# Ledger of designs, part 107: peptides against a protein of PDB entry 3ZN8

Target 1, 125 residues: chain A of PDB entry 3ZN8
Amino acid sequence: LEEYDKIQKKMEDVMEGKGKLTLRDVYAQIIALRKMGPLSKVLQHIPGLGIMLPTPSEDQLKIGEEKIRRWLAALNSMTYKELENPNIIDKSRMRRIAEGSGLEVEEVRELLEWYNNMNRLLKMV

## One batch from the design tools (peptide; made by RFdiffusion4, then SolubleMPNN)

Design b2_p28_2_s2 (from b2_p28_2, 10 letters changed)
Fold by OpenDDE base, seed 4:
Structure b2_p28_2_s2 (fold): chain B 125 residues (1-125), chain A 28 residues (1-28)
Amino acid sequence: as target 1 above (125 residues)
Amino acid sequence: LKEAVLLALLYSKLGDKELAEHLLKQLL
C-alpha cells in the first residue's frame, strides 16, 4: 500500500514537457483523457467543429473505457523504476506485470510497443 | 506541446478511432 501511494503521488507531478517521455507521463495523460471525457464532447466546445463530428456509440465508449482500465491496471502494476525507465522491462518483468494486472502478456507488450512508438514520435517534436 | 500531442495520440489509440481517422481525413 505504501509503495502504491508513493507511485501515485509521484504520478501527480506531470513533467512539464521538457523531459523524456515516461510511462508516468502516459499515466498522467490517461487520467487527463478520462477527466476530459470523449473527444467528441471535448470538440463540441470548439465553434465550427462540433456540428459535423460523428459521436461514438455507447458501446464504443465502453470498449474504450475498458481498454483504458486495462492499461491503467498494467501501469499500476509497474514499479517506479519501470515507469521512469520502461526500457528495463524485460520478458520476466512483463510477465510479472501481466500477472499482477490480470492481463495477457501480449497486452502489456502492446502498451510498451505503443509507448516506444510514441516516444520516438515525441522526440521529433 | 508534447503533452498535447501525447493526449491527442491517446485519444486516437484509446478513444474514438473512427472520429480521429475522420478528422485526419478532413485535415489532410
Scores: peptide ipSAE 0.484, ipTM 0.850, DockQ to the pose 0.381
Fold by OpenDDE base, seed 5:
Structure b2_p28_2_s2 (fold): chain B 125 residues (1-125), chain A 28 residues (1-28)
Amino acid sequence: as target 1 above (125 residues)
Amino acid sequence: LKEAVLLALLYSKLGDKELAEHLLKQLL
């Protein structure tokens, strides 16, 4: 319970949005995504999207939740310095994060590559 | 704005990719 409250307080501090997006911001948004639930449910509340949004199958929801859990495990295995400045994560750090999270190094690499690509796109906004 | 974009990108990567791609195709 105390750890959850610390995570929530840390999330509130990240919502001020005035800086370079970090992996801490990614973490906060993943938690927000989990709270919001499936995109189909979010969009069902928008009037005028008469688009029969296919409800994801239960299996698709499980696959998505598993990927979220895996990314959260990786993020929880990072140091504060790594979360704030992901550019310092070298091959040695990636391996340590993978080992600490029970993930393959390739999965940690995928997360970091995604972050780098997103951060490039978001700098254009 | 950056937060909303990040959330949308996370849905595309971690959520229903097919739904996200379908919606993107309908909006473009």
Scores: peptide ipSAE 0.470, ipTM 0.843, DockQ to the pose 0.378
Fold by OpenDDE base, seed 3:
Structure b2_p28_2_s2 (fold): chain B 125 residues (1-125), chain A 28 residues (1-28)
Amino acid sequence: as target 1 above (125 residues)
Amino acid sequence: LKEAVLLALLYSKLGDKELAEHLLKQLL
């Protein structure tokens, strides 16, 4: 429990404002997202926006929370080297991560593909 | 800015896609 909390705190505290996006950065921002809650609730604090924003159903919130849980499970099953340099994650590593997290290999692949796309986009910013 | 963009991108994938995409268009 203490080791998990230390890892979580370290991942929350360290964002690279400059340079290469890592899966550590992704992890930290997922934790931030969970703390902030649904985007609709965040935006409700902005005058004039809250009344017109569709609120997600309870089922939609549960689906989103499950997806977050699954991605965190995958990230928690990665080595430090994999988190810092996701490009080293080959088919064998993906299978290990999937098995360790209780996910399908396709779900781990989805996360990595998303990361690669986001990393490419963020290099243009 | 990069952190805010990443957060919005995460919302687009894991949360409210429509709202997140709107926010991203304002940030980029």
Scores: peptide ipSAE 0.498, ipTM 0.865, DockQ to the pose 0.434
Fold by OpenDDE base, seed 1:
Structure b2_p28_2_s2 (fold): chain B 125 residues (1-125), chain A 28 residues (1-28)
Amino acid sequence: as target 1 above (125 residues)
Amino acid sequence: LKEAVLLALLYSKLGDKELAEHLLKQLL
């Protein structure tokens, strides 16, 4: 827990909000998402959205939490240079990150592909 | 704004996909 809090503070200090999206920004927003909790609970506090929104089952919440933990493990296995400039992550670095995080290489690839897609989208905003 | 959009996209990927898809279908 203390290591996560220390990493969170460091990631918050590096967020420029208007700059180039990095994996540090992604890390900080994943931590924010965990603090906010499930989207269903967040939306239930908005007046007028008390529409019978499908609430996720307890099992669905656990699956989402597991995916978050896996992505955080991958991010925690990256170097400072990789977090700031993810484009340097080649096949060898990706394999190292997977081994260090206990993930499949395909899961690390999924994260990086998602990041690249999001970074392209957010550059248009 | 970019931070809020990123957070929304993270919910779509890591959160309740069915809820996100349901909301998109209601907004469109």
Scores: peptide ipSAE 0.478, ipTM 0.848, DockQ to the pose 0.357

Design b2_p28_2_s3 (from b2_p28_2, 10 letters changed)
Fold by OpenDDE base, seed 4:
Structure b2_p28_2_s3 (fold): chain B 125 residues (1-125), chain A 28 residues (1-28)
Amino acid sequence: as target 1 above (125 residues)
Amino acid sequence: LREAVLTVLLWSKLGNKELAEHLLKQLL
């Protein structure tokens, strides 16, 4: 918990940047999401939305929580330069990050692919 | 707005895919 609080304070300063989406922004948003909880619980507080929306099963929530844990481990194993400029992450860097986080290289690749797809989408907005 | 979009995309990826698809169908 204490390591997360130290990283969160450093990330609030980064989220104020009107710049390119970075993996630091992604990390800050994952921490914020964990504090808010599942989308279904957030939407249940909105009148008219909570009654008709499919709620994730307990198993789906556990899978999501494990995915969050794994992505945070990967992000914590990245250098400052990699978090700011994820496009510098080559196969050698991916392998180092995977080994340092206890993940498969494929899981690190999935995170980076997801980031690239989101960054493209957000540039269109 | 950018943060809200990123939040929804994260929720969709992290176990809320069916919920996100349902919301999109209601907005379209």
Scores: peptide ipSAE 0.363, ipTM 0.802, DockQ to the pose 0.403
Fold by OpenDDE base, seed 1:
Structure b2_p28_2_s3 (fold): chain B 125 residues (1-125), chain A 28 residues (1-28)
Amino acid sequence: as target 1 above (125 residues)
Amino acid sequence: LREAVLTVLLWSKLGNKELAEHLLKQLL
């Protein structure tokens, strides 16, 4: 628990930077999201959004939790240089990260593709 | 704002896709 809080505090200091989105920022945001819980619970606390919003099933929440666990495992298997500059992650690095995290290379590729798409979208905002 | 957008996008990817799509249809 104490190690997670130290990692979180160290990541909050970096997210305040108007800089390029990194995988460190993604990691920090995943940790923050786990603390907030599912979007449905967050929206239920907003007055006037008490509209019958489709809530994720328990199975959908479990699938999401497993996806978070797998992405955190991948991120924890990356070097500091890779987290700061994800563009250096080539096929050899992806394979190492997959092996170190117990994931398939395709799952690491999916994370990186998602990151690249998010980074493009966030540059437009 | 950037963090809020990233949060919503993460929620969509992590099992809230139908909810996110429903919200987008109502807000846009």
Scores: peptide ipSAE 0.333, ipTM 0.799, DockQ to the pose 0.398
Fold by OpenDDE base, seed 5:
Structure b2_p28_2_s3 (fold): chain B 125 residues (1-125), chain A 28 residues (1-28)
Amino acid sequence: as target 1 above (125 residues)
Amino acid sequence: LREAVLTVLLWSKLGNKELAEHLLKQLL
């Protein structure tokens, strides 16, 4: 528990930084998201919004939870250098990450593609 | 702002796609 709190605090400190978006930031945000829960539950605390907004089905929540689990497995199989500089992840590294996480290479590719797209978008903001 | 954007993007990808699409339709 104490180690988790230290990691979280360290992640929060990094997220407050104006630096390049990294996979470490993504990891931190996934952990924060899991603590907060689904967006629908967060928005349900806002008067009027929770009634009008569609809630994800139980199946959609399970699919999302499984996706989070798989992405965390991939991230946990990355080196510190890869987390800080995801652009160094070549085909060989991607295969290693997939093998280490029990994922398909395509799933690791999907994560990296998503990250690249998000990082491009965030640079425009 | 960056954190908020990343949060929304993660929610959209990780099981809140329909909700995110609905919110975008209501905000646009």
Scores: peptide ipSAE 0.318, ipTM 0.790, DockQ to the pose 0.394
Fold by OpenDDE base, seed 3:
Structure b2_p28_2_s3 (fold): chain B 125 residues (1-125), chain A 28 residues (1-28)
Amino acid sequence: as target 1 above (125 residues)
Amino acid sequence: LREAVLTVLLWSKLGNKELAEHLLKQLL
């Protein structure tokens, strides 16, 4: 329990920084998102939005939940240096992460590609 | 703002694409 609270506090401190987006920031945000729940549930509290927007099906929510679990497994299999600087993750590191997380190498690659795209987009904001 | 954008982008990837795209247009 004490380790969990220390991790949460460190996650909050990192997200306040104007620094480069890292996989640690991504990890923190996934945890925050899980606490909040599905976007549809969040939007239901906003007058007018819940009626006009398509809500994800139960199957889509299950697929999303599985994707979260898989990404967290990958992130938990990374070293601190890899989380802080994902650009060092080469083919050998990707294979190790995949093996350690029970994922396909392609899934680890997909996560890293997504991260790179998000980091590019956020630099434009 | 950065955190909100990242949240919306994560929701989009996790099966809430249409909802996330709508929110993204409001945040950016």
Scores: peptide ipSAE 0.337, ipTM 0.812, DockQ to the pose 0.441

Design b2_p28_2_s4 (from b2_p28_2, 11 letters changed)
Fold by OpenDDE base, seed 5:
Structure b2_p28_2_s4 (fold): chain B 125 residues (1-125), chain A 28 residues (1-28)
Amino acid sequence: as target 1 above (125 residues)
Amino acid sequence: LKEAVLTVLLWSKLGNRELAEHYLKQLL
């Protein structure tokens, strides 16, 4: 946890609001997510929703925590240029990132595909 | 707004899919 806080501070110090979603923004948001905890806890404190949200099971939380850990490992294995401009990540870079993070190439591809989809959606907002 | 959307989307992907889907169905 302390290592993540140090990395977060470094990421926050370099955060420039370019209006475009980058993997650096994703990284910062993942760290923020971990600090906030489960969505159910966050939403329970919003006045006026009046909605009883299902609490995720402990197993679902553990699966999510593992996924977060794996994505952070991938992001920590990227260069600053790759974090800022993920579109430059080719097959060779993706393989390097996978090897450096101890992940399968398919997991790195999943992260990048998710990012691309999110970036497309956010451009419409 | 973009940060809020990204937060919800991350929760959906990272183990809170059912919760996020329920929330989105009520918001939209």
Scores: peptide ipSAE 0.247, ipTM 0.739, DockQ to the pose 0.422
Fold by OpenDDE base, seed 1:
Structure b2_p28_2_s4 (fold): chain B 125 residues (1-125), chain A 28 residues (1-28)
Amino acid sequence: as target 1 above (125 residues)
Amino acid sequence: LKEAVLTVLLWSKLGNRELAEHYLKQLL
């Protein structure tokens, strides 16, 4: 976890903020999310939300944690150029990233597809 | 604002989907 905190600080230095969403931004937000914990715990500390929100099961949290670890492994296997410009990631780069991270190519593709969808949504915000 | 939205979307994808959906229904 301490290694991830050091990496987070480096990623924060290159965050776009109001600019184009990059995979560096995604990485930084994943690390920030892990520090905050489950949304249910975050919302419980907000005054006035007297609403009993459904909490994820322990199994759902474990599945989410595993997904986070896998995505971080993929992101750590990318070059700075790829993190900054994910659109350059072709099939050859995807295979390299998958092999370097111990993931299936389909998992890397899923991350990139998710990123592309998020980038499109955030352009409207 | 973009960071906050991205955080909520990450929660939705990474094991908090039902909670996020419930939260969004209450905000909207």
Scores: peptide ipSAE 0.257, ipTM 0.749, DockQ to the pose 0.425
Fold by OpenDDE base, seed 3:
Structure b2_p28_2_s4 (fold): chain B 125 residues (1-125), chain A 28 residues (1-28)
Amino acid sequence: as target 1 above (125 residues)
Amino acid sequence: LKEAVLTVLLWSKLGNRELAEHYLKQLL
């Protein structure tokens, strides 16, 4: 919890929107997203849009919230160097992160794979 | 722009895929 708060405080303003996407950027954006809420709820505040948009079910919201919690646990278990340079995360590091976060190694791998895919997409922007 | 795209991509991963894809296309 203390580590989480330290990371949060340091990362709230770190997303530069420029350069290479890092896991710090991902972390900052997850926090921002949690504050904003689901896209449907955000769009509901726009007159004429909210009523026409499909809203996620309560179960879908819970699933998304759980996924966020799990990803934050993984991110909080990473070193600063790993957050800045996720490409250094090998199998040994993944296992350590998984153990530290209470996740399966496969979940950490999924996060990293997602990050790599997102980073590739964002490089095209 | 990257932060906006990342937001949309996160929304997609969290179950708002169709809406996210629509907005992503507008951002790109």
Scores: peptide ipSAE 0.253, ipTM 0.740, DockQ to the pose 0.445
Fold by OpenDDE base, seed 4:
Parts: C-alpha cells; sequence; structure tokens
Structure b2_p28_2_s4 (fold): chain B 125 residues (1-125), chain A 28 residues (1-28)
C-alpha cells in the first residue's frame, strides 16, 4: 500500500488532467479509488444523495479488490512508454506484461480493451 | 468532470454497478 502511495504522488505530478487518458491516469485513479473506499461511502458525502443507496455485499467488495490488485500488478509491469502510449502494446508486449505480473494474457487484454473503451467514452465528454 | 466520469466507470467495473449507475443518472 505504501509503495502505491509513492507511485501515485509521482503520477499526480505528471497527470494530464485535460489531455488524452493514459494508463498513468488509470493507475492514479485506481489508487484514489482504494483510498476513498466503496462508492457508497463517497456518495454519502454528496448533498442530496441521502437516498438509501444499495450497499455492495462483502463478496462483491472482495471480488473488486482482487481485480484491483491484478490490474495494479499489470500496470506495475509496464514500461513508462507503454503507460504513456498504450497503443504500442502489441502481442509480444502483452505477453511480457502478463508474465511479469503473474497474470494470464487474457487478463492483460481485458484491461487494455477496457482502457480503449473508456478513452473513447471520455473523448465524447 | 473527466476524472469523475472515470471514477464512476471504475466503480462500475469493480463491482459497484448499481451505485455507479445511480450516481451517473444524477450527474447527467
Amino acid sequence: as target 1 above (125 residues)
Amino acid sequence: LKEAVLTVLLWSKLGNRELAEHYLKQLL
């Protein structure tokens, strides 16, 4: 956890808050999400959301935490150039990242596909 | 706004879909 905080601070200094979404931005946001905790806790602090929001089950939180751990392992196995420009990640790079993170190649592919979809959506906002 | 949207999308993917959808409906 402490290593993630150090990396977050370094990434915050270089975040393109107005630019193209990168995997550095994704990494920083994952760390911020872990610090904030469940969305239910965050929404409780928003005025007007005093509505009884569905609380995720403990099992759903554990599944989410494991997914976060796995994605952080993948991101920590990427080069700076890959984090800045994920489009360069080919099959060879993806296999290296999977081996370095202890993940299946399909899990690294899932992360990259999710990133690409999010980046497309954020360009419309 | 971009960071807020990314946050909601991350929570949705990571098991808070119903909460994320509720928050998104209030933001939009």
Scores: peptide ipSAE 0.232, ipTM 0.725, DockQ to the pose 0.446

Design b2_p28_3_s2 (from b2_p28_3, 10 letters changed)
Fold by OpenDDE base, seed 5:
Structure b2_p28_3_s2 (fold): chain B 125 residues (1-125), chain A 28 residues (1-28)
Amino acid sequence: as target 1 above (125 residues)
Amino acid sequence: KKETLLTLLLYARLGNELARKLLEEFLK
């Protein structure tokens, strides 16, 4: 319950963001994604496309939901400064975030690496 | 556009193959 409350409070702060992609933006999009549901359901309304879209298995949905839960736990364990500028997250901060979220440090590192890759890609668009 | 791309990136990270294919088209 405490983790969910922290997530909701941080979500309100993310919606006000300007400029460069931040983890606050990522957080907002994760929430939006969960609200949207499976991509196949999102795209099913496109004429001629819906019938050919692969639907994820129940197991795949569960795995995805668990990953989302873990990411949100990590994000909820970050400070506002870290969410705004993830580049300040060093090994000490990663360890703190991991401990606070119940994740492995490597999972936090992978999340940050993924963010960095996404940020580079988004700058090209 | 950026929001759409980020959404697709998230789906792709979650293992959605459709998202990966759409990303390839989006980035052309």
Scores: peptide ipSAE 0.370, ipTM 0.828, DockQ to the pose 0.492
Fold by OpenDDE base, seed 1:
Structure b2_p28_3_s2 (fold): chain B 125 residues (1-125), chain A 28 residues (1-28)
Amino acid sequence: as target 1 above (125 residues)
Amino acid sequence: KKETLLTLLLYARLGNELARKLLEEFLK
Protein backbone atom coordinates (compact mmCIF):
# COMPACT_ATOMS: atom_id res chain seq x y z
CA LEU B 1 0.00 0.00 0.00
CA GLU B 2 2.78 2.40 0.88
CA GLU B 3 4.56 1.51 -2.34
CA TYR B 4 1.48 2.42 -4.35
CA ASP B 5 1.09 5.68 -2.45
CA LYS B 6 4.60 6.63 -3.50
CA ILE B 7 3.67 5.76 -7.06
CA GLN B 8 0.67 8.09 -6.92
CA LYS B 9 2.79 10.94 -5.55
CA LYS B 10 5.19 10.53 -8.45
CA MET B 11 2.27 11.33 -10.77
CA GLU B 12 2.87 15.02 -10.11
CA ASP B 13 5.76 14.85 -12.54
CA VAL B 14 3.82 12.85 -15.16
CA MET B 15 1.15 15.43 -16.02
CA GLU B 16 3.69 17.74 -17.67
CA GLY B 17 3.71 16.27 -21.17
CA LYS B 18 6.20 17.73 -23.66
CA GLY B 19 6.62 17.30 -27.39
CA LYS B 20 8.71 14.13 -27.26
CA LEU B 21 7.62 10.88 -25.63
CA THR B 22 9.27 10.47 -22.24
CA LEU B 23 9.17 7.90 -19.47
CA ARG B 24 6.78 10.26 -17.71
CA ASP B 25 4.34 9.65 -20.53
CA VAL B 26 4.91 5.92 -20.21
CA TYR B 27 4.31 6.18 -16.47
CA ALA B 28 1.04 8.03 -16.99
CA GLN B 29 -0.13 5.49 -19.52
CA ILE B 30 0.68 2.57 -17.21
CA ILE B 31 -1.48 4.18 -14.53
CA ALA B 32 -4.26 4.70 -17.06
CA LEU B 33 -3.95 1.09 -18.21
CA ARG B 34 -4.37 -0.18 -14.65
CA LYS B 35 -7.55 1.84 -14.33
CA MET B 36 -8.83 0.51 -17.64
CA GLY B 37 -8.31 -3.13 -16.71
CA PRO B 38 -7.97 -6.00 -19.18
CA LEU B 39 -8.05 -5.10 -22.86
CA SER B 40 -10.94 -7.51 -23.40
CA LYS B 41 -13.01 -5.56 -20.86
CA VAL B 42 -12.13 -2.30 -22.58
CA LEU B 43 -13.27 -3.63 -25.94
CA GLN B 44 -16.40 -5.39 -24.63
CA HIS B 45 -18.36 -2.18 -25.03
CA ILE B 46 -17.91 -2.36 -28.78
CA PRO B 47 -20.97 -4.03 -30.32
CA GLY B 48 -20.21 -7.46 -31.72
CA LEU B 49 -16.83 -7.88 -30.05
CA GLY B 50 -17.81 -8.73 -26.48
CA ILE B 51 -18.70 -12.35 -27.15
CA MET B 52 -15.76 -12.95 -29.45
CA LEU B 53 -12.93 -11.57 -27.33
CA PRO B 54 -11.03 -13.89 -25.03
CA THR B 55 -10.93 -12.98 -21.35
CA PRO B 56 -7.69 -13.40 -19.45
CA SER B 57 -7.49 -15.93 -16.65
CA GLU B 58 -6.91 -14.86 -13.07
CA ASP B 59 -3.33 -16.12 -13.34
CA GLN B 60 -2.73 -14.04 -16.45
CA LEU B 61 -4.03 -10.97 -14.63
CA LYS B 62 -1.71 -11.60 -11.69
CA ILE B 63 1.30 -11.99 -13.97
CA GLY B 64 0.42 -8.74 -15.70
CA GLU B 65 -0.04 -6.93 -12.41
CA GLU B 66 3.36 -8.11 -11.22
CA LYS B 67 5.00 -6.84 -14.41
CA ILE B 68 3.29 -3.47 -13.99
CA ARG B 69 4.41 -3.29 -10.36
CA ARG B 70 8.01 -3.94 -11.40
CA TRP B 71 7.90 -1.26 -14.12
CA LEU B 72 6.47 1.28 -11.70
CA ALA B 73 9.11 0.40 -9.13
CA ALA B 74 11.82 1.11 -11.68
CA LEU B 75 10.20 4.38 -12.77
CA ASN B 76 9.76 5.48 -9.15
CA SER B 77 13.48 4.96 -8.62
CA MET B 78 14.36 7.33 -11.46
CA THR B 79 15.08 11.01 -11.06
CA TYR B 80 12.95 13.65 -12.72
CA LYS B 81 15.80 14.34 -15.13
CA GLU B 82 16.03 10.66 -16.07
CA LEU B 83 12.27 10.40 -16.65
CA GLU B 84 12.42 13.46 -18.91
CA ASN B 85 15.56 12.34 -20.73
CA PRO B 86 15.95 8.56 -20.53
CA ASN B 87 18.94 8.68 -22.88
CA ILE B 88 21.12 9.93 -19.99
CA ILE B 89 20.64 6.63 -18.14
CA ASP B 90 24.02 4.93 -18.33
CA LYS B 91 25.23 1.71 -16.72
CA SER B 92 25.82 3.40 -13.37
CA ARG B 93 22.33 4.90 -13.33
CA MET B 94 20.77 1.59 -14.39
CA ARG B 95 22.51 -0.17 -11.51
CA ARG B 96 21.29 2.46 -9.04
CA ILE B 97 17.73 2.21 -10.35
CA ALA B 98 17.81 -1.59 -10.19
CA GLU B 99 19.14 -1.62 -6.64
CA GLY B 100 16.66 1.02 -5.52
CA SER B 101 13.70 -0.81 -7.04
CA GLY B 102 14.72 -4.36 -6.12
CA LEU B 103 15.01 -5.36 -9.79
CA GLU B 104 17.75 -6.95 -11.82
CA VAL B 105 19.83 -4.57 -13.92
CA GLU B 106 18.76 -6.56 -16.96
CA GLU B 107 15.10 -5.77 -16.23
CA VAL B 108 15.86 -2.04 -16.19
CA ARG B 109 17.84 -2.39 -19.41
CA GLU B 110 14.97 -4.25 -21.05
CA LEU B 111 12.52 -1.53 -20.01
CA LEU B 112 14.73 1.17 -21.52
CA GLU B 113 15.26 -0.81 -24.70
CA TRP B 114 11.51 -1.27 -25.00
CA TYR B 115 11.03 2.47 -24.49
CA ASN B 116 13.54 3.27 -27.23
CA ASN B 117 11.88 0.87 -29.65
CA MET B 118 8.45 2.22 -28.77
CA ASN B 119 9.61 5.81 -29.19
CA ARG B 120 10.94 5.05 -32.67
CA LEU B 121 7.66 3.41 -33.60
CA LEU B 122 5.54 6.28 -32.26
CA LYS B 123 7.53 8.78 -34.33
CA MET B 124 6.19 7.03 -37.41
CA VAL B 125 2.60 7.79 -36.40
CA LYS A 1 -3.99 7.93 -31.98
CA LYS A 2 -0.59 7.94 -30.29
CA GLU A 3 -2.16 7.27 -26.91
CA THR A 4 -4.10 4.33 -28.31
CA LEU A 5 -0.99 2.93 -29.91
CA LEU A 6 0.96 3.36 -26.68
CA THR A 7 -1.81 1.53 -24.82
CA LEU A 8 -1.63 -1.37 -27.25
CA LEU A 9 2.15 -1.43 -26.99
CA LEU A 10 1.90 -1.70 -23.22
CA TYR A 11 -0.64 -4.52 -23.38
CA ALA A 12 1.54 -6.31 -25.91
CA ARG A 13 4.58 -5.89 -23.66
CA LEU A 14 2.52 -7.49 -20.90
CA GLY A 15 2.02 -10.53 -23.11
CA ASN A 16 -1.50 -9.84 -24.31
CA GLU A 17 -1.87 -11.76 -27.56
CA LEU A 18 -4.91 -9.79 -28.66
CA ALA A 19 -2.96 -6.56 -28.32
CA ARG A 20 -0.07 -8.05 -30.29
CA LYS A 21 -2.39 -9.04 -33.12
CA LEU A 22 -4.11 -5.66 -33.11
CA LEU A 23 -0.73 -3.93 -33.27
CA GLU A 24 0.28 -5.98 -36.27
CA GLU A 25 -2.87 -4.87 -38.05
CA PHE A 26 -2.53 -1.27 -36.92
CA LEU A 27 1.01 -0.94 -38.23
CA LYS A 28 0.26 -2.31 -41.71
Scores: peptide ipSAE 0.339, ipTM 0.813, DockQ to the pose 0.535
Fold by OpenDDE base, seed 4:
Structure b2_p28_3_s2 (fold): chain B 125 residues (1-125), chain A 28 residues (1-28)
Amino acid sequence: as target 1 above (125 residues)
Amino acid sequence: KKETLLTLLLYARLGNELARKLLEEFLK
């Protein structure tokens, strides 16, 4: 996770541009991701690449699935206005979302911080 | 593609080492 944050910062430093991502888009992409499965399985169809790709361990898959479940719970606890405009989510809204989803407030905050970083990055693409 | 990049970013966030490596290479 820490390494990922470093990568995000590096990406933000390299790129600048316009485009809006919403949490609704994130939700849709998470659902699509679950259907696709592990990235190694997605990329195995690329000639010359598949045989060299590492396959995730069962434990890694379980950790990822749990994280996805928790994110979906948070997203399902948000209002339409919050999904479309996540910037309106203040401390009070975060607490409500956390309570409704069974998550810690810190987990909701982390999701929103990740979204903000991703949105900034994707505006550059 | 924006959607493809978002996909890679999601995989990386979930701890996928391949996704992280791909993103690092893309940023070099």
Scores: peptide ipSAE 0.348, ipTM 0.815, DockQ to the pose 0.511; fails the geometry check
Fold by OpenDDE base, seed 3:
Structure b2_p28_3_s2 (fold): chain B 125 residues (1-125), chain A 28 residues (1-28)
Amino acid sequence: as target 1 above (125 residues)
Amino acid sequence: KKETLLTLLLYARLGNELARKLLEEFLK
């Protein structure tokens, strides 16, 4: 929770959009997602859907919250330049980010790989 | 919208089965 508060403060600096999806956009969307809550809760405002949608278990919510916390920690450990241009993040930068966020280097690598894959999909829309 | 797709991608990545199924349908 303490980490989230610091991240929320940095959010204002990150809420700058570009035509290309950046990690700043990912950061902003993660924050928005946390405010929205479970997808079933988001969709329940659509008439006829809400009560028929599956509700995630408490364990599923906790797992998701932990993953969000870890991703936000990594993002909060990145420089502005890295958030805007994730492609500049090399092995040295990944190690620094991992150390600064308390994550494994592999977790940072996985986040960046996910971003790259996700960005390719988003270009289709 | 890119925002909507990003939202679904995030939910799916976080383990939401509904989001995963919706994405599977979207991606064929």
Scores: peptide ipSAE 0.326, ipTM 0.805, DockQ to the pose 0.490

Design b2_p28_4_s1 (from b2_p28_4, 21 letters changed)
Fold by OpenDDE base, seed 5:
Structure b2_p28_4_s1 (fold): chain B 125 residues (1-125), chain A 28 residues (1-28)
Amino acid sequence: as target 1 above (125 residues)
Amino acid sequence: DRFLELLLQQLIAQKQREKQEQLQQLLE
């Protein structure tokens, strides 16, 4: 609960323009969510999410859990500098991260693209 | 699939809406 609240506060600070979302923040968020238990349990704690998203099937939950594991592997393969400033991740770094995490380069690219999209959305608020 | 991405996006989007609503209430 306390870790979740810290993450929520940091997300609020980012949305208030007091900071920027980093991959370190994403890492912390994923870890905190994992500490809360399975994704199904996490979803139950998010007001309004059950209205916007249909209740995930068991298979969808398993896919989500796998995605979390894969993203954690990628994040664990990043340097502190990359986590704090993901815009420095070029093709060479992306390949290293992919190889170190046992992922495809495209999966690392997807994570970075997601992150970039999130930052763009946050700047519009 | 995009389940995790959607989860993280929704968390952020929810807080954005809450902030906008609070700001609007303050300006009224």
Scores: peptide ipSAE 0.175, ipTM 0.612, DockQ to the pose 0.289; fails the geometry check
Fold by OpenDDE base, seed 1:
Structure b2_p28_4_s1 (fold): chain B 125 residues (1-125), chain A 28 residues (1-28)
Amino acid sequence: as target 1 above (125 residues)
Amino acid sequence: DRFLELLLQQLIAQKQREKQEQLQQLLE
């Protein structure tokens, strides 16, 4: 509960322009979600999701779980400086992160792109 | 990939609704 409150406060700070979403915040959020159990259980706790999204198949849930695992591996391979300031992650850093996590460079790029999109969306709310 | 994005967006939207509802209840 306390971890959820910290994540919530951080999201509020970002929305109020008092802070920025970092990959550290993303990491904390993923870990908090993982504590609720498998993705299937997480989805059950999100009101209205069933109205906006088709019920995911078991295969889609498995793909989602694997994606989370891969992203966590990437995040665990980042330095604190990179987690706090993802904008410093250049091609050399992406390659190092990919090699350290057993991912393709393209997967690390995809994570960063997703992060950038999320950070933009948070600023629009 | 899109699923995780939508999930996170929904979590954010939910928290915003909850905050708005709490604020509205405080003002009433």
Scores: peptide ipSAE 0.202, ipTM 0.646, DockQ to the pose 0.396; fails the geometry check
Fold by OpenDDE base, seed 2:
Structure b2_p28_4_s1 (fold): chain B 125 residues (1-125), chain A 28 residues (1-28)
Amino acid sequence: as target 1 above (125 residues)
Amino acid sequence: DRFLELLLQQLIAQKQREKQEQLQQLLE
């Protein structure tokens, strides 16, 4: 519960324009969420999720957990400068990150695309 | 893919609702 409140507060600070969402922030949030237990338990603590989204199947939760693990591997393979400024990640950096994390370059690209979409969404708020 | 996006989007949307509710309480 306390970790959830910390994640909420950080997301609020980002939404209030008190900071730019970085991949470091994403990393910290993923770690905090994982301390609450499996993603299924985290979702049970999010009010309104079950109303707005169909309850994920057990298989969907497993796929989500695997994806989070893969993203953590990518984030762990990034430099501090890349985590703070993901926009500097070019094709060469993506390949290095992919090789270091055991991922496909496309999976690293997907993480960066997600990050860019999240930043765009936050600017609309 | 969609799951982590949805999780973070929902955290964002929940906070927006909380802010709107707080604003409404201040206007009452």
Scores: peptide ipSAE 0.166, ipTM 0.599, DockQ to the pose 0.357; fails the geometry check
Fold by OpenDDE base, seed 3:
Structure b2_p28_4_s1 (fold): chain B 125 residues (1-125), chain A 28 residues (1-28)
Amino acid sequence: as target 1 above (125 residues)
Amino acid sequence: DRFLELLLQQLIAQKQREKQEQLQQLLE
């Protein structure tokens, strides 16, 4: 509960323009979500998701949970400087992160692209 | 991929609604 409140406060600060979303914030969010239980339980606590999205199949939930585990491996292979400033991650850093996490370079690129898209969306609100 | 994006976006949107509701309650 305390970690959830810290993450929420950080998201509020980002939305108010008082801060920026970093990969450290993403890491903290994923950890907090995992503490709430399986992805299926997390979904049950999100009002309106069941209305806007069909209930994912058990197989889709497993795929989603595996992707989260892979992203955590990538995040755990990043330096503190990279987590705080993901824009410094060049091709060399991305390859190192991929090798250290046992992921393909494309998977690390996908995570960074996702982060960049989220950060752009947050600036539009 | 898209699922985690939607999850995080919804968590942010939920908190924004809660904050707006709290602000409205303070103004009433």
Scores: peptide ipSAE 0.162, ipTM 0.595, DockQ to the pose 0.400; fails the geometry check

